# Ledger of designs, part 65: peptides against a protein of PDB entry 3B8E

Target 1, 230 residues: chain A of PDB entry 3B8E
Amino acid sequence: PFLIFIIANIPLPLGTVTILCIDLGTDMVPAISLAYEQAESDIMKRQPRNPKTDKLVNEQLISMAYGQIGMIQALGGFFTYFVILAENGFLPIHLLGLRVNWDDRWINDVEDSYGQQWTYEQRKIVEFTCHTPFFVTIVVVQWADLVICKTRRNSVFQQGMKNKILIFGLFEETALAAFLSYCPGMGVALRMYPLKPTWWFCAFPYSLLIFVYDEVRKLIIRRRPGGWVE

## One batch from the design tools (peptide; aimed at target 1 K164 F168)

Design b2_p29_5_s3 (made by RFdiffusion4, then SolubleMPNN; from b2_p29_5, 27 letters changed)
Fold by OpenDDE base, seed 1:
Structure b2_p29_5_s3 (fold): chain B 230 residues (1-230), chain A 29 residues (1-29)
Amino acid sequence: as target 1 above (230 residues)
Amino acid sequence: SERERVREEVLKELEKAKEELKKLLEEEE
């Protein structure tokens, strides 16, 4: 997300604290996944493959999977960002290169895609309005990631959601998202304005997409044992 | 400032949640 912001030179979609919250959440999901994959590998009594090479391959595969998932999360967040800005009159094409003028306090006549002029304060309100739904989108997408990470090879449908750690992780992320989104003072403190409940549902298509993607990936791995993805 | 206090409180809660999750992970390991 931060790299796209730098490259596209668009208004900042996330505050520093929000980024930290995302980073913390993003670190938790891999840790949970790794713990479960290790437990699953220990249960499967597979013949002792060379533990060093297999561990390295597994770590690389996990890293790649998380990298891809993280990219999809970022895309989901940016989609939400662009939708909100478009609803407020700023089309994605118009946002490209707008950052310099957007962040200038002395420019109070920044035009949107429809010729409406926006004051600095109005622009910052819209910018900060994007922070909360961006964060919430990431959290909702992370729900799918947590569910996906429970099983490396088996379908999520086979193992179910009996894992206490998974449930705890989902609860903590959701509670944090709710706290940051609705607690009084968060708009001023964290630049996260209250979110309409409808925006929670905006992320569900992306969560579903990630879920489908992972199930397809797992299906491919199961059908082609020893392929590139193994 | 009140803003800084709230920020610090939020960060503290996040750290606690992270630590609790880490403990749970260590227990299941």
Scores: peptide ipSAE 0.018, ipTM 0.389, DockQ to the pose 0.161
OpenDDE base, seeds 2, 3, 4, 5: peptide ipSAE 0.000, 0.015, 0.006, 0.000; ipTM 0.232, 0.365, 0.240, 0.266; seed 2 fails the geometry check

Design b2_p29_5_s4 (made by RFdiffusion4, then SolubleMPNN; from b2_p29_5, 28 letters changed)
Fold by OpenDDE base, seed 1:
Structure b2_p29_5_s4 (fold): chain B 230 residues (1-230), chain A 29 residues (1-29)
Amino acid sequence: as target 1 above (230 residues)
Amino acid sequence: EEREKVREEVLEKLEKAKEELEKLLEEEK
C-alpha cells in the first residue's frame, strides 16, 4: 500500500498510526492463531523427505502465498479508497500526481474531476475519511485470509471453523476495527473518522475473491500434485 | 447536469461529515 502511494503520488490512503494499529493490533492475533493452526495442520506431520530442500521450497511457497494475499489486501484497500474519493468527486485518474497540491496547506482551490474547488481542510477530511474504510477493508479481507490459512491443502469446507483460536482472532480483530471506527476521539487521535456501516460491505467482494482464489489454488494443487503452484 | 448533481451530493455529504466532526470536537471539549 505504501509503495503504491509513493509511486502513484496520490493522497495518503492510510495514516502511519493506522498502519501501526494494523501491524500491531490486527496482525498479531491472526499471526498467533496461524502459528497454532500450523502446529495442528498436516504441514508439521509430514516430515520433509529432504529437510533442506523441502523446507526451503515450503518457506518460499508460504512467502509467495502471503505475498499474493498481501497484494490482494492492498488492492482491496485501494479499491475502497478510490471508491470513496470518486464518490467525493475525485476520479482515480485525477488523483495521480495530485499529492503535492493535496498536501499543500496554502492551496485552497484544488479542483476535483468535476471542477469543484476543495479547501485544504475539506481535502483532509476526505483523506481521513478514507483511513477508516481502508482499515476495515483490511480487517474484512484478513477474515478470509485467516480462514484460508487454516488449511494448506484441504478446502475450508472440509475442516470447518472449529478452531477456537481462529474464532477469537476474528472476534478481536473485528472488535478492534469497531473500536477504532466508532469510538469517540479516534478521528482526532488516529485520523479515523466514523464509518458508515455500508462501507463494511465494500470489502466483502474482495474477501470472497480471496476465498475463491485460494479454493481454486488448492483445487489446482490437489489435481496437479507437484505443479508450479506448490 | 449529472456533474452538478454529483457535485451537490458530494457537497451535502461533506457538509454532513463536517457537522458530525464539529459535533464530535465539541463533545471532546
Scores: peptide ipSAE 0.005, ipTM 0.268, DockQ to the pose 0.021
OpenDDE base, seeds 2, 3, 4, 5: peptide ipSAE 0.000, 0.000, 0.000, 0.000; ipTM 0.156, 0.140, 0.205, 0.155

Design b2_p29_6 (made by RFdiffusion4)
Pose (drawn by RFdiffusion4):
Structure b2_p29_6 (pose): chain A 230 residues (1-230), chain P 29 residues (1-29)
Amino acid sequence: as target 1 above (230 residues)
Amino acid sequence: SVLFVVLFVVSVVLFVAVVVVFFVTFLSS
């Protein structure tokens, strides 16, 4: 959101105060719950891990996330940001440009008249909007995320999805999101209510992508002992 | 079993709360 905000100088898809809602807020309970996760095999049947090699935070870890599921999770939220506007004057292939505030009215685009008080608005189909969706879009995929980061070898099936806390940590998250996106007013610090009709589900298309993917590979992993590139 | 029930109740409560908040926001619209 901040990166592409510079390359193609478009409108800020995600705010900073808006980021401190994934860390010390929403994703919190989910990850904590990840811990209550149980065995995945008879571990007391394997030499001790050599602390010289198999680190905790491996770098394959980074690949399988920071450059793989952080992306297809990236596109999903970097999509809802678009159709959060298209239904307000989004430029499907336009917009790519600054948007002053002292401008106050004077300019708009794609057949419109945006600015002052609609400048609080020319930055409100984004502020109290686009951001907040690019937020719920996050959590949206954090589901398939939280349900894939529950094994590194077994399918959600071969390992029943019964991490009581996590399952009941999911609502425990999703709810925070909505009870926060429809907060009777805590929209001053955060943003405004994103139209329950669609503004949510739009990110859900991608979550199904995440899931099946890591779900597949794991097979390639199991159907193939020392699985090749994967 | 107790823990499950507790977590389920909490989740229902939260769901209802979200539904109520949404409905109130819809009526205010």

Design b2_p29_6_s1 (made by RFdiffusion4, then SolubleMPNN; from b2_p29_6, 25 letters changed)
Fold by OpenDDE base, seed 4:
Order: C-alpha cells, then structure tokens, then sequence
Structure b2_p29_6_s1 (fold): chain B 230 residues (1-230), chain A 29 residues (1-29)
C-alpha cells in the first residue's frame, strides 16, 4: 500500500499507526498460529525424497503463494479506498497526482471529479474516513489468508477448523478492528473514523478470490503431485 | 482523555516520521 501511495501520488489510504497495528497486531498472530499449526496430514505422511531440496522448493513455493496472497490483499484494500473516495466524489483517475494539493493546508478549493470544492479539513475528514475501511478490509482478507494457511494440499473443507490458535487469531484481529473502528476517540487518536457496517462487505469479494485461488492451487497440487505449484 | 491525547501525539509523531520517509523515498525515485 505504501509503495502505491508514493508511485501514484494519491492521498494516503492508511494511517501509519494503522499500518503498525496491521504489522504488529494482525500479521504476528497469523505467523504464530502457523508456527504452532499442526502439520497437515498429507505433509506429515509425505516422506521427503530429498530433505534439503524438497524443503527449499517448498519454502520457495510457500513464499510465492504468500506473495500472491499479499498482492490480492493489497488490491482489496485499495479497492475499498477507491470505492470510498468515489462515493465522496473523487474518482480513481482524479486521485492520481492529487496528493500534493490534497496535503496542502493552504489550498481550500481542491476540486473533486464533479467540480465540488473541498477545504483542507473536509479532505482530511474523507482521508481519515478511508483509513478505517482500509484496515478492516485487510482484516477481513486476513481471515481468508489464515484459513487457507492451515492447509497446503487439502481443501479447507477436508482439513476443517480445529486450530484453536487460528480461531483466537481471527477473533483478536476482528476485535482489534472493531475496537479501532468504533471506540470513541479513535478518529482523533488514530485518524480512524467510525466505519459504516456496509464497508465490512467490501472486502468479501477479495476474501473469496483468495479462497478460490488457494483451492485452485491445492487442486492443481493434488492432481499433479510433484509439480512446481506445490 | 489523557490516553487519547498521548495516542494522538504518538500518532502525529509517527505520521511525521512516515511523511519524512515518504519524502526521502520520493527524493530517491
């Protein structure tokens, strides 16, 4: 998200504190949950043909899959950001290069895509209105990520949801998202204004995309054992 | 209120640091 902000010169979609909450509050719990995750039944039953080579190949494939999931996650966040700004009159094309004027406190007549003038204060309100939904989108997409990380080859439907640490992680992330979104003072303290409940649903298509992606990946692995997609 | 003010101040400091990092990154691009 930060790289796209720099490259596109768009208004900041996610506050720094919120980024830290993602990195420290949401990403760590998944990592811990994975560390304590019982090896999938197929992983445990598969004797490595070559422990060194098979481990390295596996690590590369996992890293590639996580990189792709992270890309889908970022796209989900940006989609939510663009939807909110579009609802406030700023179309995605108009946001390109707007950052300089957007962040200038002395410019009080920044026009939206419809010619409406926005004061600095109004622009900051809409920017901060984007921070919470972006964060929530990340959390909702992470639900899918956490669930798919449980299994390497088996479908989620085959492995089930038995990991208590995973469930705890999902709860913690959701509770953190709810706290940051709805607790009084968070709009001032964290630049996270209250979230409309409808914005939680903006992430679901991307969560579904991650699930479909992972199920397709796993299906390919099952059909082509020893393939490069493992 | 005091906690909110402290959080706000930390948030502002962190934002300023990020804005500086952005500026540096923009200068390097």
Amino acid sequence: as target 1 above (230 residues)
Amino acid sequence: DELEKKLEERAKQLQEEVEELIRRAEEEL
Scores: peptide ipSAE 0.008, ipTM 0.231, DockQ to the pose 0.021
OpenDDE base, seeds 1, 2, 3, 5: peptide ipSAE 0.006, 0.000, 0.000, 0.000; ipTM 0.294, 0.220, 0.214, 0.223; seeds 1, 3 fail the geometry check

Design b2_p29_6_s2 (made by RFdiffusion4, then SolubleMPNN; from b2_p29_6, 25 letters changed)
Fold by OpenDDE base, seed 1:
Structure b2_p29_6_s2 (fold): chain B 230 residues (1-230), chain A 29 residues (1-29)
Amino acid sequence: as target 1 above (230 residues)
Amino acid sequence: DELEKELEERAKELKEKVEKLLEEEEKKR
C-alpha cells in the first residue's frame, strides 16, 4: 500500500499515527489467530504429521491470506481517500504527480480539478481529513476479516474462546477509532479531524467485497483441493 | 454510562500507547 503512494506521487492519505495504529491493529489479529491456532494444534492430539512442514505451510498460508486481506484493506482506504478528495474538488487523475506541489508550503495556488486554488493550509486540512476515514475504513474492513476468521473454523467450541478475543480486538479497534475520530484535540495532536458518521458506511461495500472474496476463495479451495490458493 | 467510561479509559490507554510509539519512531528518525 505504501508503495502506491511512492509510485503515484499522490498526497499522503495516512499519517505516521494512523500507520502505527493500523500496524498495531493488523498485527494483533494475526498474532491472536496464530496464537490460538498453535494452542488448538497443541490441544488436538492428532498424531504430529511432520510438524515442521505443516507449521511452515500454515504460517505461509496465513501470511498470504493476511497479505491479500491487507491489500484489499488498502484498496478500501484508497477508495475512501479518493472519494474525499473528489468531494473536495480533487479528482484522482489530478492527484497523480501533485504531491510535490501539495507538500510545498510556499505554493498557495494549487489548483483543483475545477480550477479552484487551494492554500497550503487548506490542502493540509483536506489531507488530514482523509486520515480518520482511512483508519475507520481499515477498522470496518477488519470487522469483516474477524467475521471471516470466525467462519473458517467449523468447531463451535473453538469459536467460543476465539469469539471473546475477536470481540475484544474489535472493541479495542473500534474504541480507538472512535477516540481518534471524536476526541477533542486529535486534529491537532494526531492530524485526524472529526469524521462524519456517513463515512463509516463507505467501508461497508469493501467489507462485503472481502466477505465475497473469502467465500470465493473458499469455494475455489473446495473445488481444487491441493491448489496453490490453499 | 459504564460502557462509555470503560471506552474512555481504554481510549486513553491506547492514546498513551500510540503517543509512546510515535515518540519512539521520531527518536529513530
Scores: peptide ipSAE 0.000, ipTM 0.317, DockQ to the pose 0.049
OpenDDE base, seeds 2, 3, 4, 5: peptide ipSAE 0.005, 0.000, 0.000, 0.000; ipTM 0.234, 0.168, 0.209, 0.221; seed 2 fails the geometry check

Design b2_p29_6_s3 (made by RFdiffusion4, then SolubleMPNN; from b2_p29_6, 25 letters changed)
Fold by OpenDDE base, seed 5:
Structure b2_p29_6_s3 (fold): chain B 230 residues (1-230), chain A 29 residues (1-29)
Amino acid sequence: as target 1 above (230 residues)
Amino acid sequence: DKLEEELEKRAKELLEKVKKLIEKAEEEL
């Protein structure tokens, strides 16, 4: 998110506090759950022929999976961001390069795509309105991530959701998202304004995409053990 | 079961760390 913000010079889609909440609150539980489940699955299924090389391969597989999932998460977040800004009169094309004028408190006549002028305060309200939906989008796509993380090679449908840690992670992320989205004062303290409940559903296509992507990946790994995707 | 309990404990500890970081970030803002 931050890299796209710098490269595209668009208004900030995700606040620093929200990033910290994602990194520490939502990403760590999946990472811990993955580290332990992979350790257990690898211990149970193979006598370690070479524990040093198998750890390195596993770390690469984890890193690649997280990198790909992270890209899909970012795309989902940006989609939600662009939809909200478009609903407020700022089309995606108009946002390119707008940051300089957007962040200038002395410019109170920034025009949207329809010629409506926006004050600094109004612009910051709409910017902060995007922070919560972006965060919630990440949480919703992380539901799929948590579910897919339970299995390295098997389908989620084969192994089920028996891991209490994953279930706990899902509830924790959802509860945190609900708290940050609807608790009074979060708009002032965290620059996260209340989210319309309908925006929770904007991330579902991307959550489904992650799920389908991982199932396809696992299918490829099962059919071609030792392939370029392993 | 022991691993699940330890992971749940670690998850709770991480949640508390996140809460403290949020509180610090709120104080700095």
Scores: peptide ipSAE 0.008, ipTM 0.259, DockQ to the pose 0.113
OpenDDE base, seeds 1, 2, 3, 4: peptide ipSAE 0.006, 0.000, 0.007, 0.000; ipTM 0.257, 0.256, 0.241, 0.230; seeds 2, 3 fail the geometry check

Design b2_p29_6_s4 (made by RFdiffusion4, then SolubleMPNN; from b2_p29_6, 24 letters changed)
Fold by OpenDDE base, seed 1:
Formats: C-alpha cells, sequence, structure tokens
Structure b2_p29_6_s4 (fold): chain B 230 residues (1-230), chain A 29 residues (1-29)
C-alpha cells in the first residue's frame, strides 16, 4: 500500500494510524494460521520426515500465501479508495501525480476530472473520507483470511465456523472497524471520517476472491497431496 | 486448547496495543 502511494504519487489513501491498525490486524491472521496449522499437523500423525525441513517448507508456504493474500487485501483497499475518489470527481488517471498539488495548502484550486475546483480543506476531507473505507475494506477482506486460516486442507464448508477464536477475531476486527468508522472524534483524532454503510460492500468481491482462491488452493492440495502447495 | 489460549492472549495484546495507539493519537491532537 505505502509503496503504491509513493510510486503513483497519489493522494494518501491511508493514514499512519490506519496503517498501524492494519499491521496489527494482519499480525493476528498469521498467528491464527500458524496455530491451526500446528493443530492440523498434530492431527495428521505423519511424523515429519525431516522436522526442520518440513517446518521450514511450511513456514515458507505460509509466508507466500500471506504475501499473496496481502496483495489481494491491498488491491481491495485501493479499489475502494479509487471508487470513493471517482464518486467525488477524481478519476484514477487524474490522481496520478496529483499528490504534490493535493498536499499543498496554498493551492486551493486543484481541479478534479470534471474541472471542479477543490480547496485544500475539501481535498483533505475527501482524503480522510478514504482512510476509513480503505481500512474497513482491509478488515472485511481479513474476515476471509481469518476464516480460511482455520484449516490448511479442509474447506470452510466442511469444518464450519465453530472455532471461538475465529469468531472472536472476526468480532474484534469488525468492532474496531465500526469504532474507528463511527465513534465521534475519530475524524479529528485519527483522520477517519464516518463511513457510509454502503462502502462495507465494496470489499465483498475481494473477500469472495480470497475465499475462492483459498478453496481452489485447498482443492489442489486435496487432489495432490504432497505437492508444492502443501 | 493451549494454542487457543496463546492466540487469545496474543489477540488481547494486539487489542491493547491498538487501544494504546488510539489513545496516543488522541493525545497528539
Amino acid sequence: as target 1 above (230 residues)
Amino acid sequence: SELEKELEKKAEELKKKVEELIKKAEEEL
């Protein structure tokens, strides 16, 4: 996310606090995943042929999967960001290179894609309006991550959502997102303006994508036990 | 069950860190 912001020179899609909240939330998912993978490995009474090598391979595969999921999360956040800015008159192409003028307080006539002039204050309101939806999008995508992390091999449909930790994680992330989005003062304190409920749905396609990705991955693992995806 | 407890502890620690960060951000404004 931060790298795309620097490379594209677009207005800041995420505040520092929202980034930190995402990072903290993202650290939970690997912890949960590692926990469930250990539990599944314990259920799979296969003595690791080489405990060091098999553990290293598993850690690498997990790291790669999380890297891919993290990219999908970032794409989801940026999609929401671009949709919001487009609804406010800033098309994605127009945002490229706009950062310098966007962040300049002395420029009060930054034009949108339709020639509407935006004051610095108006631009910052729109920018901060993007922070919350971006964060919420990441949280909604992380719902999928938490659910898929329950099992390495089994479909979510096969094991269901009976794990209290997953339910707790989903609840905590949702509660945090709701708190940051709707608590009075968060707009000032965290530069997170209240989110329209409709924006929660912007993340659902990406959550679905992660679910589909994981189900396909798990199907491949089930069909090819001992393959590179294990 | 032990792993569940460790995860719950880690989740609580993360929650506390987030709350502290929110508080710090509120104090800096």
Scores: peptide ipSAE 0.016, ipTM 0.315, DockQ to the pose 0.071
OpenDDE base, seeds 2, 3, 4, 5: peptide ipSAE 0.005, 0.008, 0.000, 0.000; ipTM 0.255, 0.275, 0.218, 0.217

Design b2_p29_7 (made by RFdiffusion4)
Pose (drawn by RFdiffusion4):
Structure b2_p29_7 (pose): chain A 230 residues (1-230), chain P 29 residues (1-29)
Amino acid sequence: as target 1 above (230 residues)
Amino acid sequence: FSKFIIVSVVLVFLAFIFFFIAVFIAFFL
């Protein structure tokens, strides 16, 4: 959100105060719950881990996330940002440009008249909007995320999805999102109500991508002992 | 800055509530 905000100088898809809603807020309970997760095999049947090699935060870890499911989770939120505008004057292939505030009216685009009070709006189909969606879009995929980061070898099937806390940590997240996106007014610090009708589901198309993917490879992992590149 | 503080306080507070509720549900089950 901040990165592409510079390369193609488009409107800020995600705010800073808006980022402190994934960390010390929404994803919180989910990860804590990840811990209550149980065994995945008879571990008391393997030499002790050599602290010289198999680190905790391996770098393959980074690959399988920071550059793989952080992307297809990236596109999903970096999509909803678009169709959050298209239905208001989004530039499908346009927009790529600054949007002053002291401008107050004077300019717009794609057949419109945006600015003052609609400058609180020219930055409202984004502020109290686009951001908040690019938010719920996050959580949206954090589902398939939270349900894939529940094993590194077994399918959600071969390991029943029964982490009581986590399952009941999901609504315990999703709810925070909505109870926060429709907060009777806590929209001052955060954003505004994203149209329940669609503004949510739009990110859900991608979550299904995440899931099946890591779900597949795990097979490639199992159907292949010392699985190749994966 | 004030917005950061408000957001942090609110989210942390709500997170704790939701965490306790989730723990209760898990205990009941």

Design b2_p29_7_s1 (made by RFdiffusion4, then SolubleMPNN; from b2_p29_7, 19 letters changed)
Fold by OpenDDE base, seed 5:
Structure b2_p29_7_s1 (fold): chain B 230 residues (1-230), chain A 29 residues (1-29)
Amino acid sequence: as target 1 above (230 residues)
Amino acid sequence: DEKKKIVEEVLLKLAKERLERALKLAKEL
């Protein structure tokens, strides 16, 4: 998100506080849960390991998990960001290159896509209004990520939701997201303005996409062991 | 609360302008 912010010169979609909430609040428990599941699955699959092939598979799985899923998460976040800004009069095309004028405190007449002038304060409110939905979108997409990462090869439907730590992680990150989104004073303290409940659903297509993508990937791996998809 | 009111007022103004533009386009079609 920060790289796209710099390259596209768009208003900041994700604040530093939001990043900290993701890293410390929502990613920690999921990461621990995945580490425990991987350790448990590795303990159960103690067949004679070929250390070269198993390391390669693990590196590929890690690269796919953090790379491709991270890209889908970013796309979901940006989608929500663009929808909110569009609802507030800023179409995506108009946001390109707008950052310089957007962040200038002395410019109080930044025009939106409809010719409406926005003061610095109004612009910052809209910007901060985007931070919470972007965060929530990441959390909702992380639901799918956590669920799919539970199994490396088996379908989630086959193994089920038996990991209590994973389930706890899902509820914890959701509860944190709800708290940060709706608790009074978070707009002042964290500059995360309250989110309309409807915005939670904007991320669902991306969560579903991740889930479907991973299930298809796992299906291909099961049907073609040793293929290029591994 | 004041910030929320400002945003709501701006959003209402934008919605009105969008509606007026849409109506104008509909009349030209």
Scores: peptide ipSAE 0.017, ipTM 0.396, DockQ to the pose 0.013
OpenDDE base, seeds 1, 2, 3, 4: peptide ipSAE 0.013, 0.014, 0.007, 0.000; ipTM 0.211, 0.230, 0.178, 0.186

Design b2_p29_7_s2 (made by RFdiffusion4, then SolubleMPNN; from b2_p29_7, 21 letters changed)
Fold by OpenDDE base, seed 3:
Structure b2_p29_7_s2 (fold): chain B 230 residues (1-230), chain A 29 residues (1-29)
Amino acid sequence: as target 1 above (230 residues)
Amino acid sequence: KEKEELVRKVLLEEAKRRLERALKLAEEL
């Protein structure tokens, strides 16, 4: 997210505080939960053929999988960001290069895509309005990711949600998202303005997409053990 | 067992990296 902010010079889609909340609040407990989860019985039964190469390959594959999921989360967040800004009169094309004028407190006549002038205060309100739904989008996508990460080959429906720590992590991140979105004073303290409840559903298509993609991937792995998709 | 330990190690290392990043961001606030 931050790289796109720098490269495109767009208004900041996700603030430092929101990134902190993701890293500490939403990602840490689930990551710990997954680390203590028992590996699938099928993974445990195969000894590594070469401990050095197989270890490196497995670490790379896991890192790449998490990297890909992180990119999909970011794409979902950016989609929500662009939708909100477009609803407020700023089309995506108009946001390119706008950061310099957007962040200048002395410019109070920044025009949107429709010629409406926006004061510095108004611009900051709409920016901070984007932070919360971006965060919520990440949380909703993480629900799918956490469920997916429980298994490498087996469907989530086969293993079930037996990990109490994972379930706790899902509730914790959801409760945190609700708290940050709706608690009075969070707009001032964390620059996260309240969301309409409808924005929680904006991420659901992405969560579903990730879930379907992973179930298909797992199905392919089960049908073709040792294929390129592993 | 070795694969399980490897997975646990990778996940713990990822959790550690996220924590370190979060701490850095907290210092910038």
Scores: peptide ipSAE 0.037, ipTM 0.432, DockQ to the pose 0.029
OpenDDE base, seeds 1, 2, 4, 5: peptide ipSAE 0.026, 0.025, 0.032, 0.035; ipTM 0.515, 0.503, 0.459, 0.450

Design b2_p29_7_s3 (made by RFdiffusion4, then SolubleMPNN; from b2_p29_7, 21 letters changed)
Fold by OpenDDE base, seed 3:
Structure b2_p29_7_s3 (fold): chain B 230 residues (1-230), chain A 29 residues (1-29)
Amino acid sequence: as target 1 above (230 residues)
Amino acid sequence: SEKVELVKRLLEERAKEALERALKIAEEL
């Protein structure tokens, strides 16, 4: 998200403090949960044949999986961001290069795509309105990610939701998202305005897409062990 | 145990990278 913000020079899609809350609050507990579950699953299975090569392959597979998931999370967040700005009169093409004028408090006549002028305060309200849905989109996509990362080869339906730490992580992420979205004062403290309940559903198609993609990937791995998808 | 430690390390590294990115964004704001 931040790289696109810098490269495209668009208004800030997600506040820095919110990014920290995602990275520290929503990613760390699920990550620990996945580490424990992988330990339990692998302790019951085969010794690594070659610790050096199997470790490198495992690091590459984990890095690629998390890289791909992170890209889908970013795409989902940016989609939500562009929809909200478009609903407020700023089409995606008009946002390119707009950051300098957007962040200038002395410019109170920034025009949207329809020629409506926006004050600095109005622009910041719209920006802060984007932060919460972007964050919630990431959290909802992370639900799917956590569930799919639970297993490398088995379907989630075969492994079940027995990991209490994973369930706790999902609950914590959801509780944090709800707290940041609806707690009074978060608009001032974190620049996150209250989320309309309808925006929670905007991320569900992306979560479903990730889930379907991973189940298909796992199905291919099960049917063709040692294939290029593994 | 080694794989758990590896995943933990990778996640900690990603969390640190994310934190560093967030701090850089905060400094620019």
Scores: peptide ipSAE 0.019, ipTM 0.308, DockQ to the pose 0.028
OpenDDE base, seeds 1, 2, 4, 5: peptide ipSAE 0.018, 0.009, 0.000, 0.000; ipTM 0.390, 0.309, 0.174, 0.188

Design b2_p29_7_s4 (made by RFdiffusion4, then SolubleMPNN; from b2_p29_7, 21 letters changed)
Fold by OpenDDE base, seed 2:
Structure b2_p29_7_s4 (fold): chain B 230 residues (1-230), chain A 29 residues (1-29)
Amino acid sequence: as target 1 above (230 residues)
Amino acid sequence: SELEELVKRVLLEEAEKRLKRALEIAAKL
């Protein structure tokens, strides 16, 4: 998120505090839960052709796969961010390069995509309004991502939800998201303003999409072992 | 078993990196 903020020079979509909440609160328990997950029986049966090279390749592939999960989550968050800003009059194209004027306290006439002028205070309210939905979107997308990562080849419906730590992690991150979104004082303390319940649903189509995509992918892998989709 | 252990190690290492980064950020706030 921070890299996109710098490269695109857009208003800050996710504050430092919310990044901390993701790293410490939402991602830790799920990541640990995945580490304790049992490997699929088909994966365990794969003998490495060359133990030295295949071990290194596997480490890289696993690291990349784990990194990709975070990227998918970030994309979901950015989607929600752009939706909220668009609903407030700032189209994505208009946000490019806007940060300089956006963050300037002395500019009180920043125009949106429709010519409406926004004061510094109004802009910051909208910015901080994006922080909570971005965070919540990460959590909602993470539900699907965690379920996806539980298995490589088997359907979630076949493997089931046997990992109690994973289930606990899902509840914990959801509870944290609810707490940060609705607890009084979070807007002042953490710049996380109360989230309208409708915004919880903004991530669901995306979460559903990645879930369906992964199930289809796994189905293809099962039907065509050794294909490029694997 | 070796692959399982590798997966666990990589995931734990990544979690530790994230935790460390988060703590470093928190210390600067």
Scores: peptide ipSAE 0.015, ipTM 0.262, DockQ to the pose 0.030
OpenDDE base, seeds 1, 3, 4, 5: peptide ipSAE 0.021, 0.000, 0.000, 0.000; ipTM 0.262, 0.209, 0.228, 0.224; seeds 1, 4 fail the geometry check

Design b2_p29_8 (made by RFdiffusion4; failed a check: the pose's geometry)
Pose (drawn by RFdiffusion4):
Structure b2_p29_8 (pose): chain A 230 residues (1-230), chain P 29 residues (1-29)
Amino acid sequence: as target 1 above (230 residues)
Amino acid sequence: SSFFLSFVIFVVLVVVVFVISAFFIYFFS
């Protein structure tokens, strides 16, 4: 959100105060719950881990996330940001450009008249909007994320999805999001109500991508002992 | 005052969700 905000100088898809809603806020309970997760095999049947090699935060870890599911989760939120505008004057292939505030009216695009009070708006289909969606879009995929980060070798099937806390940590999250996107007014610090009709589901298309993917490879992992590149 | 009230309402809702979730966890355990 901040990165592409510079390369193609488009409107800020995600705010800073808006980022402190994934960490010390929404994703919180989910990960804590990840811990209550149980065994995945008879571990008391394997030499002790050699602290010289198999680190905790391996770098394959980084690959399988920081550059793989952080992306297809990236596109999903970096999509909803678009169609959050298209239905207001989004430039499908346009927009790529600054948007002053002292401008106050003077300019707009794609057949419109944006600015003052609609400058609080020319930065509202984004502020109290686009951001907040790019937010719920996050959580959206954090589902398939939270349900895939529940094993590194077994399918959600071979390991029943019964982590009481996590399952009941999901609504525990999703709810925070809405109870926060429709907060009777805590929209001052955060954003505004994103149209329940669609503004949500739009990110859901991608979550299904995440899931099946890591779900597949795990097979490639199992159907292949010392699985190749994966 | 409106901001604070909204904050209280939010906290209450969060607590309710925690209570319900805790109940469901106890029930299903």

